# Designs tried in a protein design run: peptides against a protein of PDB entry 8YVU. Part 143

Target 1, 39 residues: chain A of PDB entry 8YVU
Amino acid sequence: PQLCYILDAILFLYGIVLTLLYCRLKIQVRKAAITSYEK
Target 2, 160 residues: chain B of PDB entry 8YVU
Amino acid sequence: TWLTVLKKEQEFLGVTQILTAMICLCFGTVVCSVLDISHIEGDIFSSFKAGYPFWGAIFFSISGMLSIISERRNATYLVRGSLGANTASSIAGGTGITILIINLKKSLAYIHIHSCQKFFETKCFMASFSTEIVVMMLFLTILGLGSAVSLTICGAGEEL

## One batch from the design tools (peptide; made by RFdiffusion4, then SolubleMPNN)

Design b2_p21_8_s1 (from b2_p21_8, 10 letters changed)
Fold by OpenDDE base, seed 5:
Structure b2_p21_8_s1 (fold): chain B 39 residues (1-39), chain C 160 residues (1-160), chain D 39 residues (1-39), chain A 21 residues (1-21)
Amino acid sequence: as target 1 above (39 residues)
Amino acid sequence: as target 2 above (160 residues)
Amino acid sequence: as target 1 above (39 residues)
Amino acid sequence: SELEKKAEEYVKELLEAVRKA
């Protein structure tokens, strides 16, 4: 049972980090697309 | 293709937000149906007494639905509405997190004071159950807040 | 304790989905970079 | 149970949509 709570915390942190990284990557893709369109 | 991917990502975030809201509503309704919160002594269910599962879930659901509709119809007025709804949902999520943390602290304090080693006692069982539900709601609220903030940033980027 | 395991399952599934999306986005970024280099 | 089944189907459809993206 205690291990379950620890796992929840780890998975939750992992989810947050992945979400942030995904957002950053998405923004980078958008910027690259805009730059390519302006050329 | 990149625009299509971005749209699909926004839809995914919106769906995640709606799902989170539905789960919160389900938990809220189950707790209200099984337990009479008015008869429970103490502040163990303070978040439920404040109606957070209901209004929070409604805000997140509306935000998610508006985000999905805005993406599908590509209308300027819908984009602005979605941005406003996501901002409101983000604020609501932050407030909800604060309330849930306070409730969690009270529940943990109650468990500590009563030295609840025997979970079969009614008071200890209720406190433990409340703690578990509050933790789940906290995780869901943080997930919803993350999705709402992400959608807000995406919407703001489209307006620029 | 049972609720903890359910939460773990949900978070795990969410993590897998995010990982797949991240991988797809990364592949798209690579394709965009290659296309920009060929221009 | 029917509502739960519908929810599961909806999640599966979402997963398929994500896989196609």
Scores: peptide ipSAE 0.369, ipTM 0.803, DockQ to the pose 0.110; fails the geometry check
Fold by OpenDDE base, seed 1:
Structure b2_p21_8_s1 (fold): chain B 39 residues (1-39), chain C 160 residues (1-160), chain D 39 residues (1-39), chain A 21 residues (1-21)
Amino acid sequence: as target 1 above (39 residues)
Amino acid sequence: as target 2 above (160 residues)
Amino acid sequence: as target 1 above (39 residues)
Amino acid sequence: SELEKKAEEYVKELLEAVRKA
């Protein structure tokens, strides 16, 4: 049971990290699209 | 600019792979230190007896390290090496998943056979603990496999 | 005890989905970069 | 424990790298 909670914490942290990376990548894509539109 | 983004992603995947490998290694070490697997009756710890946490962790660690080094040095020969290592790690991960699933089935069968309603019994506790560890390792292995496959695809894309 | 396993499953699924989405987004970014370079 | 500390440091460095990206 305690191991389950540890795994939950790890997976939760991983999910947060992936979400942040995804958001950053999405922002970069948007910036690139805006830059290409201005040219 | 885009190459920089890709490099950062590859490095992240490599780090994830290394982390997964290290966690697997830590779990393997802890289990081997706390439990005398050789004296445990049954195949509840078959994955540990096969040494999966160790060799799997090594493969994933090597793959991750090579990926990171390849990305940092930007050398063509390292990219090829990383691709090979990632492929090997992917195969190892798949094999590990198979072993873990088999172990999980055996552990669950053991729990059902002994009608483990009382968790305070040593055998039932060990079976439950084994099941939990196997599940954790399974998740970690899947994560590692995902990272290795992703790195392999990225590396293959760079070579094409 | 059962709730933690359910949470693990949900977090695991979430991680897989995010990984796939991240990969797709990365591919899109790469395609956009290639297209911008050819112009 | 030393390995764990190194792992923690590595994770911290990774997080910092991600934050800077």
Scores: peptide ipSAE 0.379, ipTM 0.808, DockQ to the pose 0.090; fails the geometry check
Fold by OpenDDE base, seed 2:
Structure b2_p21_8_s1 (fold): chain B 39 residues (1-39), chain C 160 residues (1-160), chain D 39 residues (1-39), chain A 21 residues (1-21)
Amino acid sequence: as target 1 above (39 residues)
Amino acid sequence: as target 2 above (160 residues)
Amino acid sequence: as target 1 above (39 residues)
Amino acid sequence: SELEKKAEEYVKELLEAVRKA
């Protein structure tokens, strides 16, 4: 049972990091799309 | 800027792979230190008896390290090496998943046969503990496989 | 303990989905970058 | 530089081994 909670913590942290990276990537895509639309 | 982002992503995947490998190695060492698997009857720890936590961790660690080094040095030969290592790690991960699934089935069968209503019995406790560890290792192996496959795809894309 | 296992399953599934979405987004960004460079 | 050359050779050998496998 304790190991399960440790795994939950790791997976949760991983999910947060991936979400942040995804958001950053999405913002970059949007900026690139806007720049291409203005040329 | 995009290349730097891609490099960071590859490094992140490599770090994830190394971390997964280290966790698997830690589990293997802990189990081997606490339990004498050779004296445990049954196939509850078949994955450990096969040495998967050790050789799998080695393969994943090497793959992750090669991926990180390849990304840092930006050498063509390192990219190819990383691709090869990631492919090997992917194969190892798949094999590990298969072994772990078999172990899980055996562990569950053991629990059902002994009708482990009395959780405090030593045999049932060990079987339950084994099942939990195997499940954790299975998840970690799947994560490692995902990272290795992702790195392989990224490396293949760079070579094309 | 049962709740912990359920949480593990949910977090694991979430991680897989995020990874797939991230990969798709990354591919889209790469395609957009290539298109902008040809331009 | 010599260590790098050895590493390159090792990687090449590994790649050849994988191709043969």
Scores: peptide ipSAE 0.299, ipTM 0.771, DockQ to the pose 0.018
Fold by OpenDDE base, seed 4:
Order: structure tokens, then C-alpha cells, then sequence
Structure b2_p21_8_s1 (fold): chain B 39 residues (1-39), chain C 160 residues (1-160), chain D 39 residues (1-39), chain A 21 residues (1-21)
């Protein structure tokens, strides 16, 4: 049971990190798309 | 700039792989330290008996390290090395997943056979603990495999 | 304990989905970058 | 332990990279 909670914490952190990275990447894609549209 | 971002992503994947490997090693070490796997009746720790937490972690660590180094130096020989290491890690991860699944099945079967209603019994506790550890290792192995495959694809793309 | 395992499964699935989405987004960024470079 | 320390360093570097990105 304790291991399960530890795993939950790790997975949760991983999910948060991935979400942040995904958001940043999405913003980059949007910026790239805007730049490409202006060209 | 985009290449730099991609390189940073590769580094992230490499770090993730190394972390996964380290966690696997830690779990393996803890289990080996707490339990005498060789004397445990049954195959509930078959993955540990096979030494997967150790060699798998080594492969993932090497793959992650090589990926990071390859990303930083951007040398052709490093790219090939990273690709090879990632491929090897991917194969190792797949093998590890297979072993862990087999172990999980055996552990689950053991729990069902013994009708483990009371977790305080030694056998039931060990089986439950084994199941939990195997599940954790399975998740970690899947994560490692995902990172290794991703790095392999990235490396292959760079070679083309 | 059961809730913990369920949470683990959900978080794991979320991680996989995010990884796939991240990969797809990365590919899109690469394609956008290539297109921008060709312009 | 040395490998763990190295891994921790990589994690820290990764976190820094993420913060900079």
C-alpha cells in the first residue's frame, strides 16, 4: 500500500512535468505556425 | 533554435531513462536486501531471479547516458552509439516487460491459490509485496522502453 | 489500497497519452520548422 | 551511490532545462 502511494506520487509528478512540457511545446508550435503564416 | 529544443527534449528523455533505470535498481536492491529471493518458494520473484532490475537498469542507464552525450556533442559516432544503445535498451525493455508480465501472472496466481484474505500472513504478504513491486517495475520498464524507443526514433531520424 | 491502484492506472494511462501527444506535437513542430526553412 | 548522484545531477540539469524552455 505504501508503495502504491509512492508510485502515485511519482506518476503524478511525471504527469505534471509532461503537461508543462506539452504546454510549452504547444505554445512553440503556435508561435511557429504564426511565423510561418507571416512568411 | 528548434534543433536546440529537440536536443533538450532528447536530453529529457535520456534523463527519464536514467531515472527509470535508477529507480529500478533501487527497487531491485531493496528487494534483494530484504528478501532472500533464492529461498522463496514459487516464482513470485522470477523477474528478480532473472536479474532484470539489474541488467535492465544498466541497459537503460547506458542508453540514457549515451543519448545525452550524443545530444551534447552531436558527433556521428556518438549518434550511432546512442542509436545502438537505445535499440539495445528497447530490446531489453521489451524483454523485461515480458519477464515482468510472466512474474505478475505467477504472483497473481499464487495469491489466488492461497486465497490471501489476510495480508499479515507471511506468504500472502510476500505475494502481495511481489505483485506491487512487479507492477511498479512494469510501469517503470514501460516508461523506460518508451523513452528508449523515442530516442531511437530521434537518432534514426538524425542519421537519415 | 484499491483506490491507489486505480489512481496508478489512471495516471499511467495519462502518462502514455501525454507521451503520445507530445510525440505528435514534436513531429508537428519539426514539420513546421522544415516548412518554415523551405520558405 | 555515485550513479545515483549522477542521476540526481541529470535530473537537476533537466529541471533547469525545463525552466529555461
Amino acid sequence: as target 1 above (39 residues)
Amino acid sequence: as target 2 above (160 residues)
Amino acid sequence: as target 1 above (39 residues)
Amino acid sequence: SELEKKAEEYVKELLEAVRKA
Scores: peptide ipSAE 0.392, ipTM 0.808, DockQ to the pose 0.116; fails the geometry check

Design b2_p21_8_s2 (from b2_p21_8, 10 letters changed)
Fold by OpenDDE base, seed 3:
Structure b2_p21_8_s2 (fold): chain B 39 residues (1-39), chain C 160 residues (1-160), chain D 39 residues (1-39), chain A 21 residues (1-21)
Amino acid sequence: as target 1 above (39 residues)
Amino acid sequence: as target 2 above (160 residues)
Amino acid sequence: as target 1 above (39 residues)
Amino acid sequence: SELEERADRYVEELLRQVREA
């Protein structure tokens, strides 16, 4: 049971990090699309 | 800018692989240190007996390191090397998943056969512990495989 | 304890989905960059 | 162990680099 909680913590942290990276990437894609549209 | 984003992603994937490898290695080391797997009856720890936490961790670590180095130096030979290493790591991850699934089935079968209602019974405790560890390693292996495959696709895209 | 395992499964699935979405987004970014460079 | 501490420091440094990037 303790190992399950450790795994939950690791997976939760991984999910948060991936979500943040995904958001950053999405913002970059939007900025690139705007820049391409202005050219 | 796009290459920079891709490089950042490769680095992240490489870091994820290294982290996964280290966690797998740590789990393997802890289990081997705390439990004498050779004296445990049954195939509850078959994945550990096969040495998967060790060789799998090595493959994922090498793959992650090569991915990071390839990203930093931007050399064609490093890209090819990283692609090869990631491919090897993907194969290793797939093999590891197979081994872990087999181990998980054996552990679950053991729990079912012995009707483990009491957690504090030594055999049931070991089977439950093995199941938990195998599930954790399975999740980590799938994460590592996902990272390795992602890096392989990225590397293949750079070669084309 | 059962809830912990369920949470592990959910977090694991979430991690896989996020990884796939991240890969798709990365491919889209690459395609957008190539298209922008060809213009 | 010293190796584990070194690994932890390495991971922390990698995470820091990812955040700065």
Scores: peptide ipSAE 0.362, ipTM 0.813, DockQ to the pose 0.084
Fold by OpenDDE base, seed 4:
Structure b2_p21_8_s2 (fold): chain B 39 residues (1-39), chain C 160 residues (1-160), chain D 39 residues (1-39), chain A 21 residues (1-21)
Amino acid sequence: as target 1 above (39 residues)
Amino acid sequence: as target 2 above (160 residues)
Amino acid sequence: as target 1 above (39 residues)
Amino acid sequence: SELEERADRYVEELLRQVREA
């Protein structure tokens, strides 16, 4: 049971990090799309 | 710049891979230190007997380090080296997943055969503990494989 | 304890999905960057 | 396995290249 909670913490942290990276990447894609549209 | 962002992402993936490898090594070391795997009945620790926590972690660590170094130096030869290392790590990760799945099946079979209702029974406790560790290692291995594959794709894209 | 394992499974699945989405998004960003460079 | 040995040799070669770089 303790290992399960540790795994939860690790997976949760990983999920948060991936979410942040995904958001940043999504913003970049939007910026790239806007730049492409203006050209 | 896009290149800077990509470099940061690759570095992050490399760090993630190294971290995953370190965690796997830690678990492997703890299990090997606490348990005499050679005297454990059954094949509930087959992945540990195969030495996966050690060689797998080494592969992932090397791949992560090479990826970080390649990204920092931005040299073509390092990019190729990193690509090769990541490919090797991806293969190692796949092999590790296979080994861990086999171990998990054996552990689950052991639990089923012994009808483990009492957690405090030594055999059942060991089987449950093995199952938990193997599941954790499986998750970590999948994460490592994901990072290695991602780095491989990034490296392949840079070579084209 | 059972909830912990369920949470692990959910977080693991979430991690896999996010990784795949991140890969797809990264490919899109690269394609957009190449297109922008060719213009 | 032979595959594992080959993989190990490959890793060793990569490490050598990294050290030489």
Scores: peptide ipSAE 0.347, ipTM 0.793, DockQ to the pose 0.017
Fold by OpenDDE base, seed 5:
Structure b2_p21_8_s2 (fold): chain B 39 residues (1-39), chain C 160 residues (1-160), chain D 39 residues (1-39), chain A 21 residues (1-21)
Amino acid sequence: as target 1 above (39 residues)
Amino acid sequence: as target 2 above (160 residues)
Amino acid sequence: as target 1 above (39 residues)
Amino acid sequence: SELEERADRYVEELLRQVREA
């Protein structure tokens, strides 16, 4: 049971990091799209 | 600027793969140091007997390192090498998943046959412990496989 | 303990989905960057 | 297993390619 909780913590941290990276990437895609429409 | 961001993302995936490999290696070394697997009756630790934590960790580590190096140097030959390494790591990960599933089935069968309601028995405790470790390694292996496949797809997309 | 394993499965699935989405977004950003360089 | 041996050989070949690159 303790090992399961450790795994949960690792997966949770991984999920948070991926979410932040995904958000940053999404913002970049939006900026690129806006720049392409202005040209 | 955009290419720099993409490189950072691939580096992150590589780091994740290396981290997964290191965790698997750590679990393997801890189990081998605490338990004499050769003296344990049955196939509860079949994945450890096969040396999966060791060779699997090596494959994933190499794949992750190659991915990081490829992104840093941005050379075509390194990209191809990284793609090959990620493909190899993906195959190794798939094989590892199969081995771990077999081990998990054996461990669960052992628990069922011996009706391990009393976890205080050494054999039942070992089977339960093995099951927990195998499950963790399975999740880590799938995570590593996901990262390797993702890197492979990204690399293949750049070559097309 | 059962809840812990369920949480592990959910977090694992979430991680896989986020990884796939991240790859798709990355491909889109690359395509947008290539298009911007060709213009 | 034969599959493991093939995988090992493939990894060795990849390592060789990386060293040559």
Scores: peptide ipSAE 0.350, ipTM 0.799, DockQ to the pose 0.016
Fold by OpenDDE base, seed 1:
Structure b2_p21_8_s2 (fold): chain B 39 residues (1-39), chain C 160 residues (1-160), chain D 39 residues (1-39), chain A 21 residues (1-21)
Amino acid sequence: as target 1 above (39 residues)
Amino acid sequence: as target 2 above (160 residues)
Amino acid sequence: as target 1 above (39 residues)
Amino acid sequence: SELEERADRYVEELLRQVREA
């Protein structure tokens, strides 16, 4: 049971980090697309 | 190709948000059906008393649905509506996280004060159960908030 | 305790899906960067 | 109230990280 809670915390942190990174990448892709359109 | 990928990502995020909302709603419904929260003394179920599982789930569900509809119809008014809904859902999610953290602290404090060595005591069992449910709802709310924020960023980028 | 395991499963699945999406997005960003460099 | 303030700060920090990222 204690291991389960630890795993939950790790997975939760991982999920948050991945979500943030995904958002960053998405913004970068959009910026790249805009830059490509302006050229 | 990129627009297609972004569209698929938005749909996925919307589905994730709806799923999170549905799970939260299910938990809220189950808790309300099994437990008479009104008769439970203390603030162990403060988040439930505030109705967060219900209104939060509704907001997230609406936001997710609007995001999916906006993606499918590609109408400017729907994009704006989705952005607004996702923003509202993000605010609701933040508020929900706050409420859930407060509830979690109260529940943990209750467990500590009553020295719940006897798990089978009704009060200790309820506090432990509340703690577990609140933790789950907190995780789900954070996931929902993440999806809502992602959708908000996506919508904002489409309007620029 | 049982709820913890259910949460672990959900978070795990979410993490896998996000990882796959992140990888796809990262590849797209790299392709966009290469295309921008060739122009 | 203190917990709410901490939660709000946490949300703000997350939003900042999202913006910087």
Scores: peptide ipSAE 0.395, ipTM 0.812, DockQ to the pose 0.059; fails the geometry check

Design b2_p21_8_s3 (from b2_p21_8, 11 letters changed)
Fold by OpenDDE base, seed 2:
Parts: sequence; structure tokens; C-alpha cells
Structure b2_p21_8_s3 (fold): chain B 39 residues (1-39), chain C 160 residues (1-160), chain D 39 residues (1-39), chain A 21 residues (1-21)
Amino acid sequence: as target 1 above (39 residues)
Amino acid sequence: as target 2 above (160 residues)
Amino acid sequence: as target 1 above (39 residues)
Amino acid sequence: DELERKADAYVERLLQEVREA
């Protein structure tokens, strides 16, 4: 049971990091799309 | 900028793979240190007896390190090497998953046979503990496989 | 303890989905970059 | 076991190539 909680913590942290990376990538895509639209 | 982002992503995936490998190694070493697996009757720890936590972790660690090095040096030959290492790690991960599934089945069968109503019995406790560890290792292996496959796809995309 | 395992499963699934979405987004960014370079 | 040995050998070769490079 204690190991389960440790795994939860790791997975939670991983999920947060991935979410942040995804958001950053999404912002980059949007910026690229805007730049393409202005050209 | 885009290439930099891709490199950063590959590095992140490599780090994730290394982390997964280290966690697997830590679990393997802890289990081997705390439990005399050789004296445990049954195949509850068959994956540990097979040494999967060790060799699997080594493969994943090597793959992750190669991926990171390949990304940092940005050499074509290193990219190919990383692709090969990631492929090997993917195969190792698949094998590990298979072993872990077999171990899980054996552990569950053991729990069922002994009708572990009282978890305070040493045998039932060990079986439950083994099952938990195997499940954790399975998840970690799947994560490692996912990272390795992702790195492989990224590397293949760079070669094309 | 059972709730912990359920949480693990949810977090694991979330991680997989995010990884797939991230890959798709990355591919889209690549396609956009290639299109921008050809122009 | 043979597949594992081949995989290990392949990984070792890759590591050697990386070290030489």
C-alpha cells in the first residue's frame, strides 16, 4: 500500500511535467500558425 | 527554435527512460536485499529470479544515456546509434512485460490457492507484496517502453 | 489501498493519452515548419 | 536466451561504437 502511494506521486509528477510541456508546445504551434497567417 | 524544442523533448524522454531504469534497479536491489528470494517457495518472484529488474534496467539506462548523448552531440552516427539502442530497449521492454505478466499470474494464483483471508500470514503478505511490486514494475516497464518507442520514432523522423 | 490502485490506473492512462497527444502535436508542428520552409 | 545474448551483443557493439566515436 505504501508503494502504491509512491507510484501515485511519481505518476502525478510525470503528468504535471507532461502537461507543462504540452502547453508549451501548443503555444509554439499557435505562434507558428499566427506567423504563417501573417505571411 | 524547432530543432531545439525537438532536442529538448528527446532529452526529456531519455531522462524519463533513465529514471524508470533507476527506479527498477532500486526496486530490484531493495527486494534482493530484504528478501531471500532463493528461499521463497514458489514462483512469486520469478521475474526477480530471472534478473529482469537488473538487465532490463541496464538496457533502459543504456538506451536513455545513448539518446541523451546523441541529442547533445548532434552527430548523425550517434542518432543512428540512439535509434538502435531505443529499438533494443523497446524489445527488452516487451520481453520484460511478458515476464512480469507471467509473474503476476503466478502471484495471483498463489494468492488464490492459499485463500489469503488473513494478510497477516507471512506467506500471504509476501505474495501480496510481490504482486504490488510486480504491478509497479509493469507500469514502469510500460512507461519505459513508451519512452523508448517515442525516442525511436523521433530518431527515425530525423533520419528521414 | 484499493483507491490508490485506481488512482494509479487513472494517472497511468492520463500519462499515455498525454504522450500520444504530445506526439500528434509535435507532428503537426513539424508539418507546419516544413510548409513554412517550402514557402 | 540466444535472443537475449544477441541483443546484449548488439548493445555492446553499439556502446563500443559510441566510445570510439
Scores: peptide ipSAE 0.363, ipTM 0.799, DockQ to the pose 0.017
Fold by OpenDDE base, seed 4:
Structure b2_p21_8_s3 (fold): chain B 39 residues (1-39), chain C 160 residues (1-160), chain D 39 residues (1-39), chain A 21 residues (1-21)
Amino acid sequence: as target 1 above (39 residues)
Amino acid sequence: as target 2 above (160 residues)
Amino acid sequence: as target 1 above (39 residues)
Amino acid sequence: DELERKADAYVERLLQEVREA
């Protein structure tokens, strides 16, 4: 049971990090799309 | 800018791979330190007996390190080396997953055979503990494999 | 304890999905960058 | 222990780079 909680914490942290990276990447894609549209 | 972002992503993947490897190694070390696997009846710790936490962690660590180094130096020979290492790590990860699945099946079978109703029974506790560790290692191995494959694809894309 | 395992499974699935989405976004970003470079 | 420390330092650096990016 303790290991499960540790795993949860790790997975949760990983999920948060991935979410942040995903958001950043999405913003970059949007910016790139806007820049491409303006050209 | 995009190349820089991709480079950062590759580094992140490499770090993730190294971290996963280190966690796997830590778990392997802890299990080996706490439990004498050689004296454990059955195949509950077959993955540990096979040494997967160790060699798998080594492969993932090497792959991650090479990936990071390759990304930083951006040298053709390093890229090829990283690609090779990541490919090897991917194969190792796949093998590890297979071993872990087999171990998990054995552990579950053991739990079923002993009809573990009381968690405090030594055998049941060990089987449950093994199952938990194997599941954790399986998840970590899958994560490592994912990172290694991702890095391999990135490396292959750079070579083309 | 059972909830912990369920949470682990959910978080793991979430991690996989996010990884796939991240890969897809990365590919899209690469394609967008290539297209922008060709223009 | 030294390897762990190096790994931790590397992870921290990566985290900082990710935050700055």
Scores: peptide ipSAE 0.378, ipTM 0.814, DockQ to the pose 0.095; fails the geometry check
Fold by OpenDDE base, seed 3:
Structure b2_p21_8_s3 (fold): chain B 39 residues (1-39), chain C 160 residues (1-160), chain D 39 residues (1-39), chain A 21 residues (1-21)
Amino acid sequence: as target 1 above (39 residues)
Amino acid sequence: as target 2 above (160 residues)
Amino acid sequence: as target 1 above (39 residues)
Amino acid sequence: DELERKADAYVERLLQEVREA
């Protein structure tokens, strides 16, 4: 049971990190698309 | 900027893979320190007897390190090496998952056969503990496999 | 304890989905970068 | 088991290449 909670914490942290990275990447894609339309 | 972002992502994936490997190694070490696996009857710890935490951790660590080195040096030969290492790590991860699933089935079968209603029985406790550890290792292995596959795809894309 | 296992499963699934989405987005960014260099 | 051994051998070779690089 204690191991389950530890795993939850690790997975939660991993999820947060991935979400942040995904958001950053999404913003970059949007910026690239906007730049392409302006040319 | 785009190349820098991609490099950071590859490095992050490599670090994640190394971290996963280290966690697996730590779990293996803890299990070996707490339990004399050789003296435990049955196949409850078959994955540990096979040495999966050790060799799996090594494979993932090597794959992660190669990926990081390949990214930093940007050499064609290192890219190929990293791709090969990631592929090997992916295969190792798949094998590890298979072993862990088999171990999990055996552990669950043991719990079912012995009707482990009494958690305080040593055998039932060990089986339950093994099941929990195997599940954790399975999740970690899947994460490692995901990172290795991602790095493999990235490496393959760079070769094309 | 049962809730912990359910949470683990949800977080794990979320992690897999995010990883796949991240990979797709990364591929899109790479394709966009290549197209930009060809112009 | 044979596939696993081949994979292990391949990984070991890669490790050697990395060490030499």
Scores: peptide ipSAE 0.384, ipTM 0.801, DockQ to the pose 0.017
Fold by OpenDDE base, seed 5:
Structure b2_p21_8_s3 (fold): chain B 39 residues (1-39), chain C 160 residues (1-160), chain D 39 residues (1-39), chain A 21 residues (1-21)
Amino acid sequence: as target 1 above (39 residues)
Amino acid sequence: as target 2 above (160 residues)
Amino acid sequence: as target 1 above (39 residues)
Amino acid sequence: DELERKADAYVERLLQEVREA
């Protein structure tokens, strides 16, 4: 049971990090699309 | 700027793969230090007996390192090398998952056969502990495989 | 303990999905960057 | 311990770069 909670914590942290990276990448894609549309 | 950001993300995936490999190696080392697997009856630690935490961690670590180096140097030969290493790591990860699933089934069967309602019995405790560790290793291996496959697909996309 | 294992499975699935989405988004950003460079 | 500290520092630098990007 303790190992399960440790795994949950690691997976949760990983999920948060990936979510932040995904959001930043999504913003970059939007900016790139806008720049491509204006050219 | 965009290419630089993409390179940083690929490096992050490589670092994640290395971290996963190191965690697996640490767990393997701790288990081997605390438990004498050779004296444990049954196949509840078959994945450890096969040395999967060691060779699997090495493969994933090499794959992650090559991915990071390839991203930093931006050389075509390094990209190909990273792609090859990631492919090899993906195959190794798949094999590891299979071994871990087999071990998990054996551990669960052992728990069922001995009707381990009393977790304080030494054999039941060991089987339960093995099951928990194998599950953790399985999750880590799948995460590593996911990162390796992702890097492989990204690398293949760059070559096309 | 059972809830912990369920949470692990959900977080693991979430991590896989986010990884796939991140890869797809990264490919899109690369394609957009190449298109912007050729213009 | 020194290797672990270096690894942690590397991860922290990566996280900081991701935050600044």
Scores: peptide ipSAE 0.367, ipTM 0.813, DockQ to the pose 0.100; fails the geometry check

